# Peptides against a protein of PDB entry 7SID: the designs that were tried, part 19

Target 1, 151 residues: chain A of PDB entry 7SID
Amino acid sequence: LHMYLMLLKELPGEEYPLPMEDVLELLKPLSNVCSLYRRDQDVCKTILNHVLHVVKNLGQSNMDSENTRDAQGQFLTVIGAFWHLTKERKYIFSVRMALVNCLKTLLEADPYSKWAILNVMGKDFPVNEVFTQFLADNHHQVRMLAAESIN

## One batch from the design tools (peptide; aimed at target 1 S31)

Design b2_p16_4_s2 (made by RFdiffusion4, then SolubleMPNN; from b2_p16_4, 7 letters changed)
Fold by OpenDDE base, seed 3:
Structure b2_p16_4_s2 (fold): chain B 151 residues (1-151), chain A 16 residues (1-16)
Amino acid sequence: as target 1 above (151 residues)
Amino acid sequence: MEKEIQEEQQRFLNAP
């Protein structure tokens, strides 16, 4: 876990994006890692904070390539799962904060949710619509983060 | 979304 998280943390940003093939290799084990640690709030928070770099790389990619779609699918599947479990009140505010930051970064890369769409249980949820739900979060810091992200 | 990715999501959602 530690080594994997280090790799995610050190992923280059927008200025020096990795080849999509390398991004895919990093994303492949992500869902499994999240699954194993889904009940560990601290690990989930750390994962969500580190995968912000993945979003930056995805935003620089050719949207028409198969590899890009695959990478987007791998990433969005994990975000969708975190969002779904959040709706089921499985995560504390600090994890929700990290999730909001991921959603914010997605919207920066895709403001109109052309590809930033969460698919959960066969249904599509555009990230811009998902994001607005956090304006009504029970925790004041989550609401504040969501609000400042829009303004 | 590909079938394999959907299966991975289900494992995540149903993990103990």
Scores: peptide ipSAE 0.473, ipTM 0.903, DockQ to the pose 0.847
OpenDDE base, seeds 1, 2, 4, 5: peptide ipSAE 0.471, 0.472, 0.471, 0.473; ipTM 0.904, 0.903, 0.903, 0.903

Design b2_p16_4_s3 (made by RFdiffusion4, then SolubleMPNN; from b2_p16_4, 6 letters changed)
Fold by OpenDDE base, seed 2:
Structure b2_p16_4_s3 (fold): chain B 151 residues (1-151), chain A 16 residues (1-16)
Amino acid sequence: as target 1 above (151 residues)
Amino acid sequence: MEEELQKEQQAFLNAP
């Protein structure tokens, strides 16, 4: 886990995106790692914070390639799961904060949710619609973060 | 979403 998290952390930022092949390689184990630690709030927070770099990288990809779609899909699968579990009140505010940051970054990359769509249990939820739900979050910091993203 | 991704997501959601 530690090594994987370190790899996520060290991902190049938006200004220097990784080749999509490398992104895919990194994303492939992500779901499994998340599933193993989904009940660990600290680990989940850390994962979500680190995958921000992945989101930024994906956002810079202007190519409609199979690899891009694959990477987007793999990432959105995980985000969708975190969102779903959040709705089930499984995560504390710090994890939700990290999730909101991910969603914010997705919205910046895809304001109209053309590809940023969370599919959970066969249902599609555009991120722009999902994001507004956090404006009503029980924790004030989550609400503030969400509000800052809208304004 | 691809079937494989759906499977992975379900595993995530149903993980202990």
Scores: peptide ipSAE 0.603, ipTM 0.931, DockQ to the pose 0.853
OpenDDE base, seeds 1, 3, 4, 5: peptide ipSAE 0.601, 0.602, 0.600, 0.600; ipTM 0.931, 0.931, 0.931, 0.931

Design b2_p16_4_s4 (made by RFdiffusion4, then SolubleMPNN; from b2_p16_4, 6 letters changed)
Fold by OpenDDE base, seed 1:
Formats: sequence, structure tokens, C-alpha cells
Structure b2_p16_4_s4 (fold): chain B 151 residues (1-151), chain A 16 residues (1-16)
Amino acid sequence: as target 1 above (151 residues)
Amino acid sequence: MEEELQQQQEAFLNAP
């Protein structure tokens, strides 16, 4: 876990994008890692904070490439799961804050949710629609962060 | 969503 988290932390941001092939390699174990530590709030928060760099990389990629689609799919699968579990009240506010930041970054890269669509249990949820739900979050700071991100 | 990704997501959602 620690080694993987370190790799996520050191991932270059928007200014220094990685080849999509490298992004894919990093994303491959992500779902498994999240599954193993889904009940660990601190680990989940850390993961969500680190994958922000992945979103930045995806936003600069060629949307027509197979590797881009694969990377987007792998990432959105995990975000969709976090969102679903959030709706089931599995995560404390600090994890939800990190998730909102991920969704915010997705909207910056894809404001009209052309590719940023969460699929959960066979249903599609555009991120721009998902994001608005956090405006009604039970925690003050989550609502505030969501409100700041829309305008 | 591809079947493999769906399976991964289900595993995540149902993990202990």
C-alpha cells in the first residue's frame, strides 16, 4: 500500500503529463487497493487526494485513443464506486471532501460530461449531475466546497 | 462500461 500511495503521490500533474500507457499501469491496481482499504477512511482520503493528478493527465489526452478510453474507464469505475458508497453513508466528511475535489477536477477537464460519466450497476450518471448532489451534503464544509466549485 | 470494469466495481462495492 505505502509503495503504491507513494507512486500516486509522485505522479506528475497537468504541466508534466505522463504517457497514457504509464497512466494505465498505475490505474490497473487502483480498484483492488480501494477494495482492500474501503473501510479505512484515512487511506481512502489519501487515495482520492492523490488521484487528482490522474484526472489532470486524462484531461490533456487525445480522447480518440483506445488507451485514453481505457484509462478513463478505469478511473471512472473507482470514482463511481466511491460515489455510490458515499450515498450509502460509508465515508466521513473528509473523504467526501476529497471526492468532491476529484469531481471538481473532472468538471474542469470535461465541463459538459462528454466522457466524465459514472456508471454504477449499469446506470449512467453524468458527473455534472452527480456533483450537484453535494450541494445538499449533511456536512457544512462539503456543501461549501461544492458551492465554490460550481461558479 | 466493459464487463471487466463492471466486475472490478462490483468487487469494490461488495468488499468487506
Scores: peptide ipSAE 0.648, ipTM 0.942, DockQ to the pose 0.851
OpenDDE base, seeds 2, 3, 4, 5: peptide ipSAE 0.648, 0.648, 0.645, 0.648; ipTM 0.942, 0.942, 0.942, 0.942

Design b2_p16_5 (made by RFdiffusion4)
Pose (drawn by RFdiffusion4):
Structure b2_p16_5 (pose): chain A 151 residues (1-151), chain P 16 residues (1-16)
Amino acid sequence: as target 1 above (151 residues)
Amino acid sequence: DLEERLKEEQESFLKP
């Protein structure tokens, strides 16, 4: 777990992007890793805080081949799964804050929501519309974080 | 095939 978190945190870089196949190799076990630790709040928070580093390489669309959409879908489905589970009151405010940070990073990467769309229950939600929902949260810290990051 | 693999991965995580 430590090895995987370290690789996720360190390998992606903004100045010189990785090949997309390497991004796919990084994102391949993430679904299983998240599946194991679905119950644990601390691990989930740590996983989200480490996976928010991959958006810098994911946001590149110059080489918009099939690998790009495959990696974007792999990431967005995990993010949407976390959001859906959060809507059902399944996570504490720490995981919600980490998800807010991830969503803010996604908004930074794709301001027009061309590709950053969460898919859940056969429906699609743009990240910008989802982000404003956190202004009505039950925890003051998450609301303040969303209000401050609303810019 | 890509859509089906992504759907299976999402449902695997959402399984309680």

Design b2_p16_5_s1 (made by RFdiffusion4, then SolubleMPNN; from b2_p16_5, 10 letters changed)
Fold by OpenDDE base, seed 2:
Structure b2_p16_5_s1 (fold): chain B 151 residues (1-151), chain A 16 residues (1-16)
Amino acid sequence: as target 1 above (151 residues)
Amino acid sequence: SMEEELRKQQEAILTE
């Protein structure tokens, strides 16, 4: 786990995007890791914080590429799961903060939710719509972060 | 398919 998290942390930012092939290699184990540690708040927070770099890479990719679609799908699968578990009140505010940051980054990369759509249990939820839900979060810091992202 | 694989991945997260 820690080795994988370290790899996620070392991802280049938007200024130097990784080749999509490398992004895919990194994303393929992600769902499994999330599955194993879904109950660990600290690990989930760490994962969400590190995948921010992946979002930045995905935002600059060619949407018409199969590899891009695959990478986006793998990423959104995990984000969708975390969002769903958040709706089920499984995560504390610090994890929700990290999730909001991911959603914020997605909105910056795809403000019209052309590809940033969370599919959970066969239903589509555009990130721009999902994001507004955090404006009513029970924790004030989550609400503030969400509000700041809109402005 | 990719969609099917992604579905299975998500289910693993949601059910485990």
Scores: peptide ipSAE 0.662, ipTM 0.943, DockQ to the pose 0.886
OpenDDE base, seeds 1, 3, 4, 5: peptide ipSAE 0.662, 0.661, 0.658, 0.660; ipTM 0.942, 0.942, 0.942, 0.943; seed 3 fails the geometry check

Design b2_p16_5_s2 (made by RFdiffusion4, then SolubleMPNN; from b2_p16_5, 9 letters changed)
Fold by OpenDDE base, seed 1:
Structure b2_p16_5_s2 (fold): chain B 151 residues (1-151), chain A 16 residues (1-16)
Amino acid sequence: as target 1 above (151 residues)
Amino acid sequence: SMEEKLEEEQKRILEE
């Protein structure tokens, strides 16, 4: 786990986008890691903070290739899971803050949710619609962060 | 097929 998290942390930002093939390799173990540590709030927060770099890399890609779609799918699968578990009140505010930051970054890359759509249990939820729900979050800091992201 | 694989991965997370 720690090696993987360290690798995610060292991922280059949008100024140095990785080849999509490399992004895919980084994303492959992500769902498994999330599954194993879904109950660990600190690990989940760390994961969400680190995958921000992945979103930035995906946003810099202007190519509509199979690898791009695959990478987007793998990433959104995890975000969708975190979203669902958030709805089930499994995560404390600090994890939700990290999730909002991920959603914010997604909206910056895809403001109209053309590809940024969360599929959860067979249903589609565009990120721009999902994001608005955090405006009514129970924690004031989450609401504030969400509100700042809209402006 | 890709969608099915992704669904299975998500299911593992949700059922943990």
Scores: peptide ipSAE 0.577, ipTM 0.925, DockQ to the pose 0.878
OpenDDE base, seeds 2, 3, 4, 5: peptide ipSAE 0.577, 0.577, 0.576, 0.574; ipTM 0.926, 0.925, 0.925, 0.925

Design b2_p16_5_s3 (made by RFdiffusion4, then SolubleMPNN; from b2_p16_5, 11 letters changed)
Fold by OpenDDE base, seed 2:
Structure b2_p16_5_s3 (fold): chain B 151 residues (1-151), chain A 16 residues (1-16)
Amino acid sequence: as target 1 above (151 residues)
Amino acid sequence: SMEKELQEQQQRILTD
């Protein structure tokens, strides 16, 4: 786990995007890792914080290649799961904060939710719509972060 | 398909 998390952390940001093939390779084990540690708040927070770099890489892709679609799908699958579990009140505020940051980054990369759509159990949820729900979060810091992201 | 695989991956996360 920690080796994998380290790899995610070391991903270059928007300034130096990785080839999509490399991004995809890093995303492939992500769902499994999330599955194993879904109940660990700290691990979930760490994962969400590290995948921010992946979002930036995905946002820089201008080509609609198979690898791009696959990478986007891999990422959105995990984000959708975390969002769903958040709706089920499984995560503390710090994890929700990290999730909001991911959603914020997605909105910046795809303001019109052309590809940033969460599919959860067969239902589609555009990220722009999902994001607004955090404006009503029970924790004030989550609300504040969400509100700041709108501006 | 990719979509099916992703659905299965998500289900593994959502299932206890």
Scores: peptide ipSAE 0.655, ipTM 0.942, DockQ to the pose 0.892
OpenDDE base, seeds 1, 3, 4, 5: peptide ipSAE 0.653, 0.652, 0.653, 0.654; ipTM 0.941, 0.940, 0.941, 0.941

Design b2_p16_5_s4 (made by RFdiffusion4, then SolubleMPNN; from b2_p16_5, 5 letters changed)
Fold by OpenDDE base, seed 4:
Structure b2_p16_5_s4 (fold): chain B 151 residues (1-151), chain A 16 residues (1-16)
Amino acid sequence: as target 1 above (151 residues)
Amino acid sequence: DREERLKKEQEAILKE
């Protein structure tokens, strides 16, 4: 786990994106890691914080390539799962904060939700629609973060 | 194929 998290943390930002092939390889184990540690709030928060770099890389890549679509799919699969579990009240505010940051970066990369669409249980949820739900979060800090992200 | 694979991966997270 820690080795993998370190790799995620060291992923370059939007100024120096990795080749999409490398990003894709990094994303392949992600769902498995998330499934193993979904009940660990600290690990989930850490994962969400680190995958912010992935969003930045995805936004800088050629969206027409198969590898880009594959990478997007791998990433959105996990984000969709975390969002669903959030709806089921499985995560504390600190994890939700990290999720909001991920959604914010997704919106920055894809303001019109062309590719930033969460598919959960066969249904599509555009990130912009999902994001607005956090404006009504029970925790004040989550609401504040969501509000700041819109302005 | 990919869609089905991703679906299974997501289900694994949700069922865990």
Scores: peptide ipSAE 0.707, ipTM 0.955, DockQ to the pose 0.882
OpenDDE base, seeds 1, 2, 3, 5: peptide ipSAE 0.705, 0.707, 0.706, 0.705; ipTM 0.955, 0.955, 0.955, 0.955

Design b2_p16_6 (made by RFdiffusion4)
Pose (drawn by RFdiffusion4):
Structure b2_p16_6 (pose): chain A 151 residues (1-151), chain P 16 residues (1-16)
Amino acid sequence: as target 1 above (151 residues)
Amino acid sequence: AEEEIKEFLTELHEEL
């Protein structure tokens, strides 16, 4: 787990992007990793805080081949799964704060929501519309984080 | 090193 978190945190870089196939290799076991630790709040928070670093390489669309959409889908489905589970009151405010940070990073990467759309229950939600929902949260820290990041 | 990282991630996926 430590090795995978370290690789996720360190390997992606903004100045010189990785090949997309390498991004796919990085994102391949993430679903299983998240599946094992669905119950644990601390691990989930750590996982989200470490995966928010892949958006810098994911946001590149110059080489918009099939691999780009495959990697974007692989990431967005995990993010949508976390959001859906959060809507059902399944996570504590720490995981919600980490999800807010991830969503803020996604908004930074794609301001027009061309590709950053969460898919859940056969429906699609743009990230910008989802982000404003956190202003009505039951925890003051998450609301303040969303209000401060609303810019 | 690059091949070792790819082998490690393939092994990790299969083990899970």

Design b2_p16_6_s1 (made by RFdiffusion4, then SolubleMPNN; from b2_p16_6, 9 letters changed)
Fold by OpenDDE base, seed 3:
Structure b2_p16_6_s1 (fold): chain B 151 residues (1-151), chain A 16 residues (1-16)
Amino acid sequence: as target 1 above (151 residues)
Amino acid sequence: SREEIRKWLEELTKSL
């Protein structure tokens, strides 16, 4: 786990995007790792913070390529899982903060949720719709973070 | 390399 988290942390940002093929390789085990540690708040927070780099890479890629769609799908699966567990009140505010940051970055890349759509339990939820739900979060810092993102 | 990363990740996930 530690080595994997270090790898995610060292991902290049928006200024130096990775080839999509490399992004795919990094994303492939991510869902499994998240599943194993879904109840560990600190690990979940760390993962969400590190995957921000992936979002930045995805937002600058060619939307028409199969690899881009595949990478987007794998990433959205992970985000969807975190959002689902958030709705079930399984995560503390600090994890929700990290999730909001991910959603914010997605909206910056896709403000109209053309591809940023979470599929949870067979239903589609556009990220812009999902994001607005955090405006009513029980924790004031989460609400504030969500609010500043749309202003 | 890509192949090296893939193999490393696979081994790592198996050890988790």
Scores: peptide ipSAE 0.024, ipTM 0.523, DockQ to the pose 0.517
OpenDDE base, seeds 1, 2, 4, 5: peptide ipSAE 0.022, 0.023, 0.022, 0.019; ipTM 0.535, 0.532, 0.525, 0.552

Design b2_p16_6_s2 (made by RFdiffusion4, then SolubleMPNN; from b2_p16_6, 9 letters changed)
Fold by OpenDDE base, seed 1:
Structure b2_p16_6_s2 (fold): chain B 151 residues (1-151), chain A 16 residues (1-16)
Amino acid sequence: as target 1 above (151 residues)
Amino acid sequence: SREEIRQWLEELTQSL
């Protein structure tokens, strides 16, 4: 886990986009890692903070490539899982804030949720609709962060 | 290589 998290941390941002093929390789095990540590708030927060770089890379890539679509799908699966567990009140506010940052970055790349759609339990949820739910979060800092993303 | 990265990550995931 430690080495994987370090690797995620070292991912280049939007200024230095990583080849999509490499992004795919990094994303493949992520779902399993998240599943194993779903109850560890600190690990989840760390993962969510680090995958921000992935979102930035996805936004800078050719959206029409097969690899891009595959990467989008794998990433959205992870985000969807975090959102689902958030709905089940499994995460503290600090994890939810990290998730909001991910969603914010997704909306910057895809404001109309053309590809940014979470599939959870067989249902599709556009990120722009999911995001609005955090405006009513129980924690004031989460609400404020969400509100800042809209303005 | 990309393949080496994949294998390393998969091994790491399995060991968690």
Scores: peptide ipSAE 0.024, ipTM 0.537, DockQ to the pose 0.479
OpenDDE base, seeds 2, 3, 4, 5: peptide ipSAE 0.047, 0.019, 0.024, 0.021; ipTM 0.696, 0.542, 0.520, 0.523; seed 2 fails the geometry check

Design b2_p16_6_s3 (made by RFdiffusion4, then SolubleMPNN; from b2_p16_6, 7 letters changed)
Fold by OpenDDE base, seed 4:
Structure b2_p16_6_s3 (fold): chain B 151 residues (1-151), chain A 16 residues (1-16)
Amino acid sequence: as target 1 above (151 residues)
Amino acid sequence: SREEIRRFLEELTESL
């Protein structure tokens, strides 16, 4: 796990995106890893912090390619799962803050939520709609972070 | 390389 997370951390930023094929390889096991550690708050926070690099990379890629759509889908599946569990109050504030940062980055890449749509329980939730819900989060730091992202 | 990354990730997943 730690080696995998390190690999995610070492991804180039938005200025130097990796080929989409390489991004896909990194995303492939992510859903399984997240599922195994879904109840570990520290691991979830770490995963969410490190996948920020993936979001930044996706935002700089050609969104019309099949590989890009595949990568987007794999990533959004993971984010959707974290959001769903957040709605069920399964995560502490620090994990929610990490999730907000991911959602913020998604909105920067896709302000109109053309592709940034979470599919949870067979329903579609645009990230911009999902993001606004954190403005009413029970924890003040989460609300503050969400509010700062809008300004 | 991509192949090296793939092999590493697969091995990691199987070990979990």
Scores: peptide ipSAE 0.023, ipTM 0.550, DockQ to the pose 0.543
OpenDDE base, seeds 1, 2, 3, 5: peptide ipSAE 0.023, 0.023, 0.023, 0.022; ipTM 0.560, 0.562, 0.553, 0.552

Design b2_p16_6_s4 (made by RFdiffusion4, then SolubleMPNN; from b2_p16_6, 9 letters changed)
Fold by OpenDDE base, seed 1:
Structure b2_p16_6_s4 (fold): chain B 151 residues (1-151), chain A 16 residues (1-16)
Amino acid sequence: as target 1 above (151 residues)
Amino acid sequence: SREELRKWLQELTESL
């Protein structure tokens, strides 16, 4: 876990985009890692903070490539899982804030949720619709962070 | 290489 998290942390941002093929390889094990540590709030927060770089890389890439679509799908699966567990009230506010930051970054890359759609339990949820739910979050800092993303 | 990275990540995931 430690080595994987370090690797995620070292991912280049939008200024130095990583080849999509490499991004895809990094994303493949992520779902399993998240599943194993789904109950560890600190690990989840760390993962969500680090995958921000992935979103930035996805936004700078050619969206029409097969690898890009595959990477998008794998990333959205992870975000969808975190959102689902958030709906089940499994995460503290600090994890939810990290998730909001991910969603914010997704909306910056895809404001109209053309590809940023979460599939959870067989249903599709556009990120722009999912994001609005955090405006009514129980924690004031989460609400404020969400509100800042709209303005 | 990409293949080496994949194998390393897979091994790491399985060891968690």
Scores: peptide ipSAE 0.025, ipTM 0.537, DockQ to the pose 0.481
OpenDDE base, seeds 2, 3, 4, 5: peptide ipSAE 0.022, 0.022, 0.023, 0.022; ipTM 0.549, 0.529, 0.528, 0.587

Design b2_p16_7 (made by RFdiffusion4)
Pose (drawn by RFdiffusion4):
Parts: sequence; C-alpha cells; structure tokens
Structure b2_p16_7 (pose): chain A 151 residues (1-151), chain P 16 residues (1-16)
Amino acid sequence: as target 1 above (151 residues)
Amino acid sequence: SEAEENQEEFEEMAEH
C-alpha cells in the first residue's frame, strides 16, 4: 500500500507528462485498492489525497487517443463512486474534504467540463454543477473549503 | 472475494 501510494504521489509530473500507457498502468490497480479499503475512513482519505496528483497528467489532451479516454474513464468512474457513496452519508467530513480537494483539482484541469464528467447510475453530472452542492454540507469546514475554492 | 464483490458493485454503479 505504501509503495503504491508513493508511486501515485511521485511519478506524475506536470512539466514533462508521462506516456498515457504508463498512466493506465498506474490507474489499473486503483479500483481494487479502493475496493479493499472502502470501510476505512483514514485510508480512503489518504488514497484521495494521493490520487489527486494524477489529474495534472490526466488533463493533457494533445495525444487524445483511445488510451486518453480509457485512463480518464478509469479515474472518473472511481471519483464518481466516491461521490455517490458520499451522497448516501457513508463517509466522514475528512473524506468529503479530500473529495472536495479532488474535485477542485479536476475543475482546475478542465474548466469547461469537456471531459470531466462523473458517471453514476446511468446518469452524467458535470463537475462544476456537482461542486456547488457542497455549499449546503452539514460540516462547517467543508462548506468553508468549498466557498473559498469557489473561485 | 470481498474485493471482487466491491469491484463489481462499483461497475454496477457506473453501468446501471
């Protein structure tokens, strides 16, 4: 777990992007890793805080081949799963704050929501519309974080 | 396994 978190945090870089096949290799075990630790709040928070570093390389669309959409789908489905589970009151405010930080990073990467769309229950939600929902949260810290990051 | 069941639930959330 430590090895994988370290690789996720360190390998992606903004100045010189990785090949997309490497991004796919990085994102391949993430679904299983998240599946094991679905119950644990601390691990989930750590996982989200470490995966928010992959958006810098994911946001590149110059080489918009099939691998780009495959990697974007692999990431967005995990983010949408976390968001859906959060909507059902299944996570504490720490995981919600980490998800807010991830969504803020996604909004930074794709301001027009061309590709950053969460898919859940056969429906699609743009990240920008989803982000404003956190202004009505039951925890003051998450609301303040969303209000401050609304810019 | 439990990890495979959770993974399938995640896939169902995305598809259905």

Design b2_p16_7_s1 (made by RFdiffusion4, then SolubleMPNN; from b2_p16_7, 8 letters changed)
Fold by OpenDDE base, seed 2:
Structure b2_p16_7_s1 (fold): chain B 151 residues (1-151), chain A 16 residues (1-16)
Amino acid sequence: as target 1 above (151 residues)
Amino acid sequence: SEVEKNLQEMKELAEK
């Protein structure tokens, strides 16, 4: 886990995006890691903070290739899982903060949620709609973070 | 896929 997290942290961001093939390879173990540590708040926070680089990479991709769609899909599946668990009140505010940052970055890349759509329990939720829900979060810092993101 | 299955499991666990 530690090695994987370090790898995520050191990934290039939007200024120098990784080849999509490399992004796909990085995403492959992510779901397993998230699943294994879904109950660990600190690990989840760390994962969400580090995958910001992945979001930035995906957002900078100007390709509409199968690999891009695949990478986007895999990533959104993970985000959808975290959001679902958040709705189930499974995560503390610090994890939700990290999730909001991910959603914010997604909106910056795809403000109209053309591809940034979470599929949870067979239903589609555009990220822009998901994001607005955090404006009513129980924790003031989460609300503030969400609010400043729309200004 | 295996990835989807793992994440689906997370979602299902949240329903309990």
Scores: peptide ipSAE 0.041, ipTM 0.694, DockQ to the pose 0.179
OpenDDE base, seeds 1, 3, 4, 5: peptide ipSAE 0.033, 0.035, 0.033, 0.032; ipTM 0.691, 0.694, 0.685, 0.688

Design b2_p16_7_s2 (made by RFdiffusion4, then SolubleMPNN; from b2_p16_7, 10 letters changed)
Fold by OpenDDE base, seed 3:
Structure b2_p16_7_s2 (fold): chain B 151 residues (1-151), chain A 16 residues (1-16)
Amino acid sequence: as target 1 above (151 residues)
Amino acid sequence: SEVEKNLQEMQQLALE
């Protein structure tokens, strides 16, 4: 786990995106890791903080390529899972803060939610719609972060 | 896919 998280942390930013093939390789174990550690708040927070780099890489790729669609799908699956569990009050505020940052980054890459759509239980939820829900979060810091992100 | 299965698992667990 720690080695994997370190690899995620070392991903370059938006300025120097990785080849999509490399992104795909990094995403392959992600859903398994998230599922395995879904109850560990600290691990979830760390994962969410590190995958910010993945969003930046996805935003720099050809949206019409098969690899891009695959990577987007894998990433959105993970984000959708975290959001779903957040709705079920499974995560503390620090994890929700990290999730908000991920959603913010997604909106920066896809402001109109053309591809950034979370599919949860067969229903589609555009990230912009999902993001606004955090304005009503129970924790003050989460609300503030969400509010700052839209200004 | 495995990714989809993991999401489904997490979603299902949240409903329990």
Scores: peptide ipSAE 0.071, ipTM 0.716, DockQ to the pose 0.174
OpenDDE base, seeds 1, 2, 4, 5: peptide ipSAE 0.057, 0.070, 0.070, 0.054; ipTM 0.689, 0.715, 0.694, 0.684

Design b2_p16_7_s3 (made by RFdiffusion4, then SolubleMPNN; from b2_p16_7, 11 letters changed)
Fold by OpenDDE base, seed 2:
Structure b2_p16_7_s3 (fold): chain B 151 residues (1-151), chain A 16 residues (1-16)
Amino acid sequence: as target 1 above (151 residues)
Amino acid sequence: SEVDENLKKIEQLVKN
């Protein structure tokens, strides 16, 4: 886990994106890692913070290739899962804040939610619609973070 | 799809 998290953390940002093939390879184990540590708030927070770099890489991809779609899908699966669990009140505010940051970054990369769509329980939820829900979060810091993101 | 399957796996694990 530690090594994997370190790899996520050290991913190049939007200025120098990794080849999509490399991003895809990094994303492959992500779902499993998230599943294993889904009940660990600290690990979840760390994961969400680190995958921000992945979002930045995905946002810089100008190709609609199969690998790009695959990588986007792998990432959105994880985000969707965290969002779903958040709806079930499984995560503390700090994890939710990390999730909001991910959603914010997604919106920056895809303002019109062309690809940033969360599929949860067979239903599609555009990230822009999902994001607005955090404006009504029970924790003031989450609300504030969400509010800042829409400005 | 593989993506959907992964999500379902995570969701199922949480339900338990």
Scores: peptide ipSAE 0.038, ipTM 0.688, DockQ to the pose 0.123
OpenDDE base, seeds 1, 3, 4, 5: peptide ipSAE 0.028, 0.027, 0.029, 0.028; ipTM 0.630, 0.622, 0.654, 0.648

Design b2_p16_7_s4 (made by RFdiffusion4, then SolubleMPNN; from b2_p16_7, 9 letters changed)
Fold by OpenDDE base, seed 2:
Structure b2_p16_7_s4 (fold): chain B 151 residues (1-151), chain A 16 residues (1-16)
Amino acid sequence: as target 1 above (151 residues)
Amino acid sequence: SEVEENLAELQKLAKE
């Protein structure tokens, strides 16, 4: 876990996007790691904070290649799971903050939710619609973060 | 797929 998290943390930013092949390699174990540590609030927070780099890299890809779609799908699956568990009140505010940041970054990359759509239990939820729900979050910091993201 | 299976695993928490 530690090694994987370090790799995620050291991802280059928007200025130096990673090749999609490298993004895919990093995403491959992500769902497994998230699943394994889904009950650990601190690990989930850390993962969500680190995958922000992945979102930024995905947003820079303007190619409709299979690799891009695959990477987007793998990432959105994980985000969708975290969102779903958030709706079920399984995560503390700090994890929700990290999730909101991920959603914010997704919206910046895809403002019209062309590809940023969460599929949860067979239903599609555009990220823009999902994001607005955090405006009514029970924790004031989550609400503020969400509000700042749209203003 | 493996991704779908892991999603299901994550979502199990919603039922517990």
Scores: peptide ipSAE 0.055, ipTM 0.726, DockQ to the pose 0.163
OpenDDE base, seeds 1, 3, 4, 5: peptide ipSAE 0.049, 0.052, 0.042, 0.045; ipTM 0.731, 0.720, 0.715, 0.726

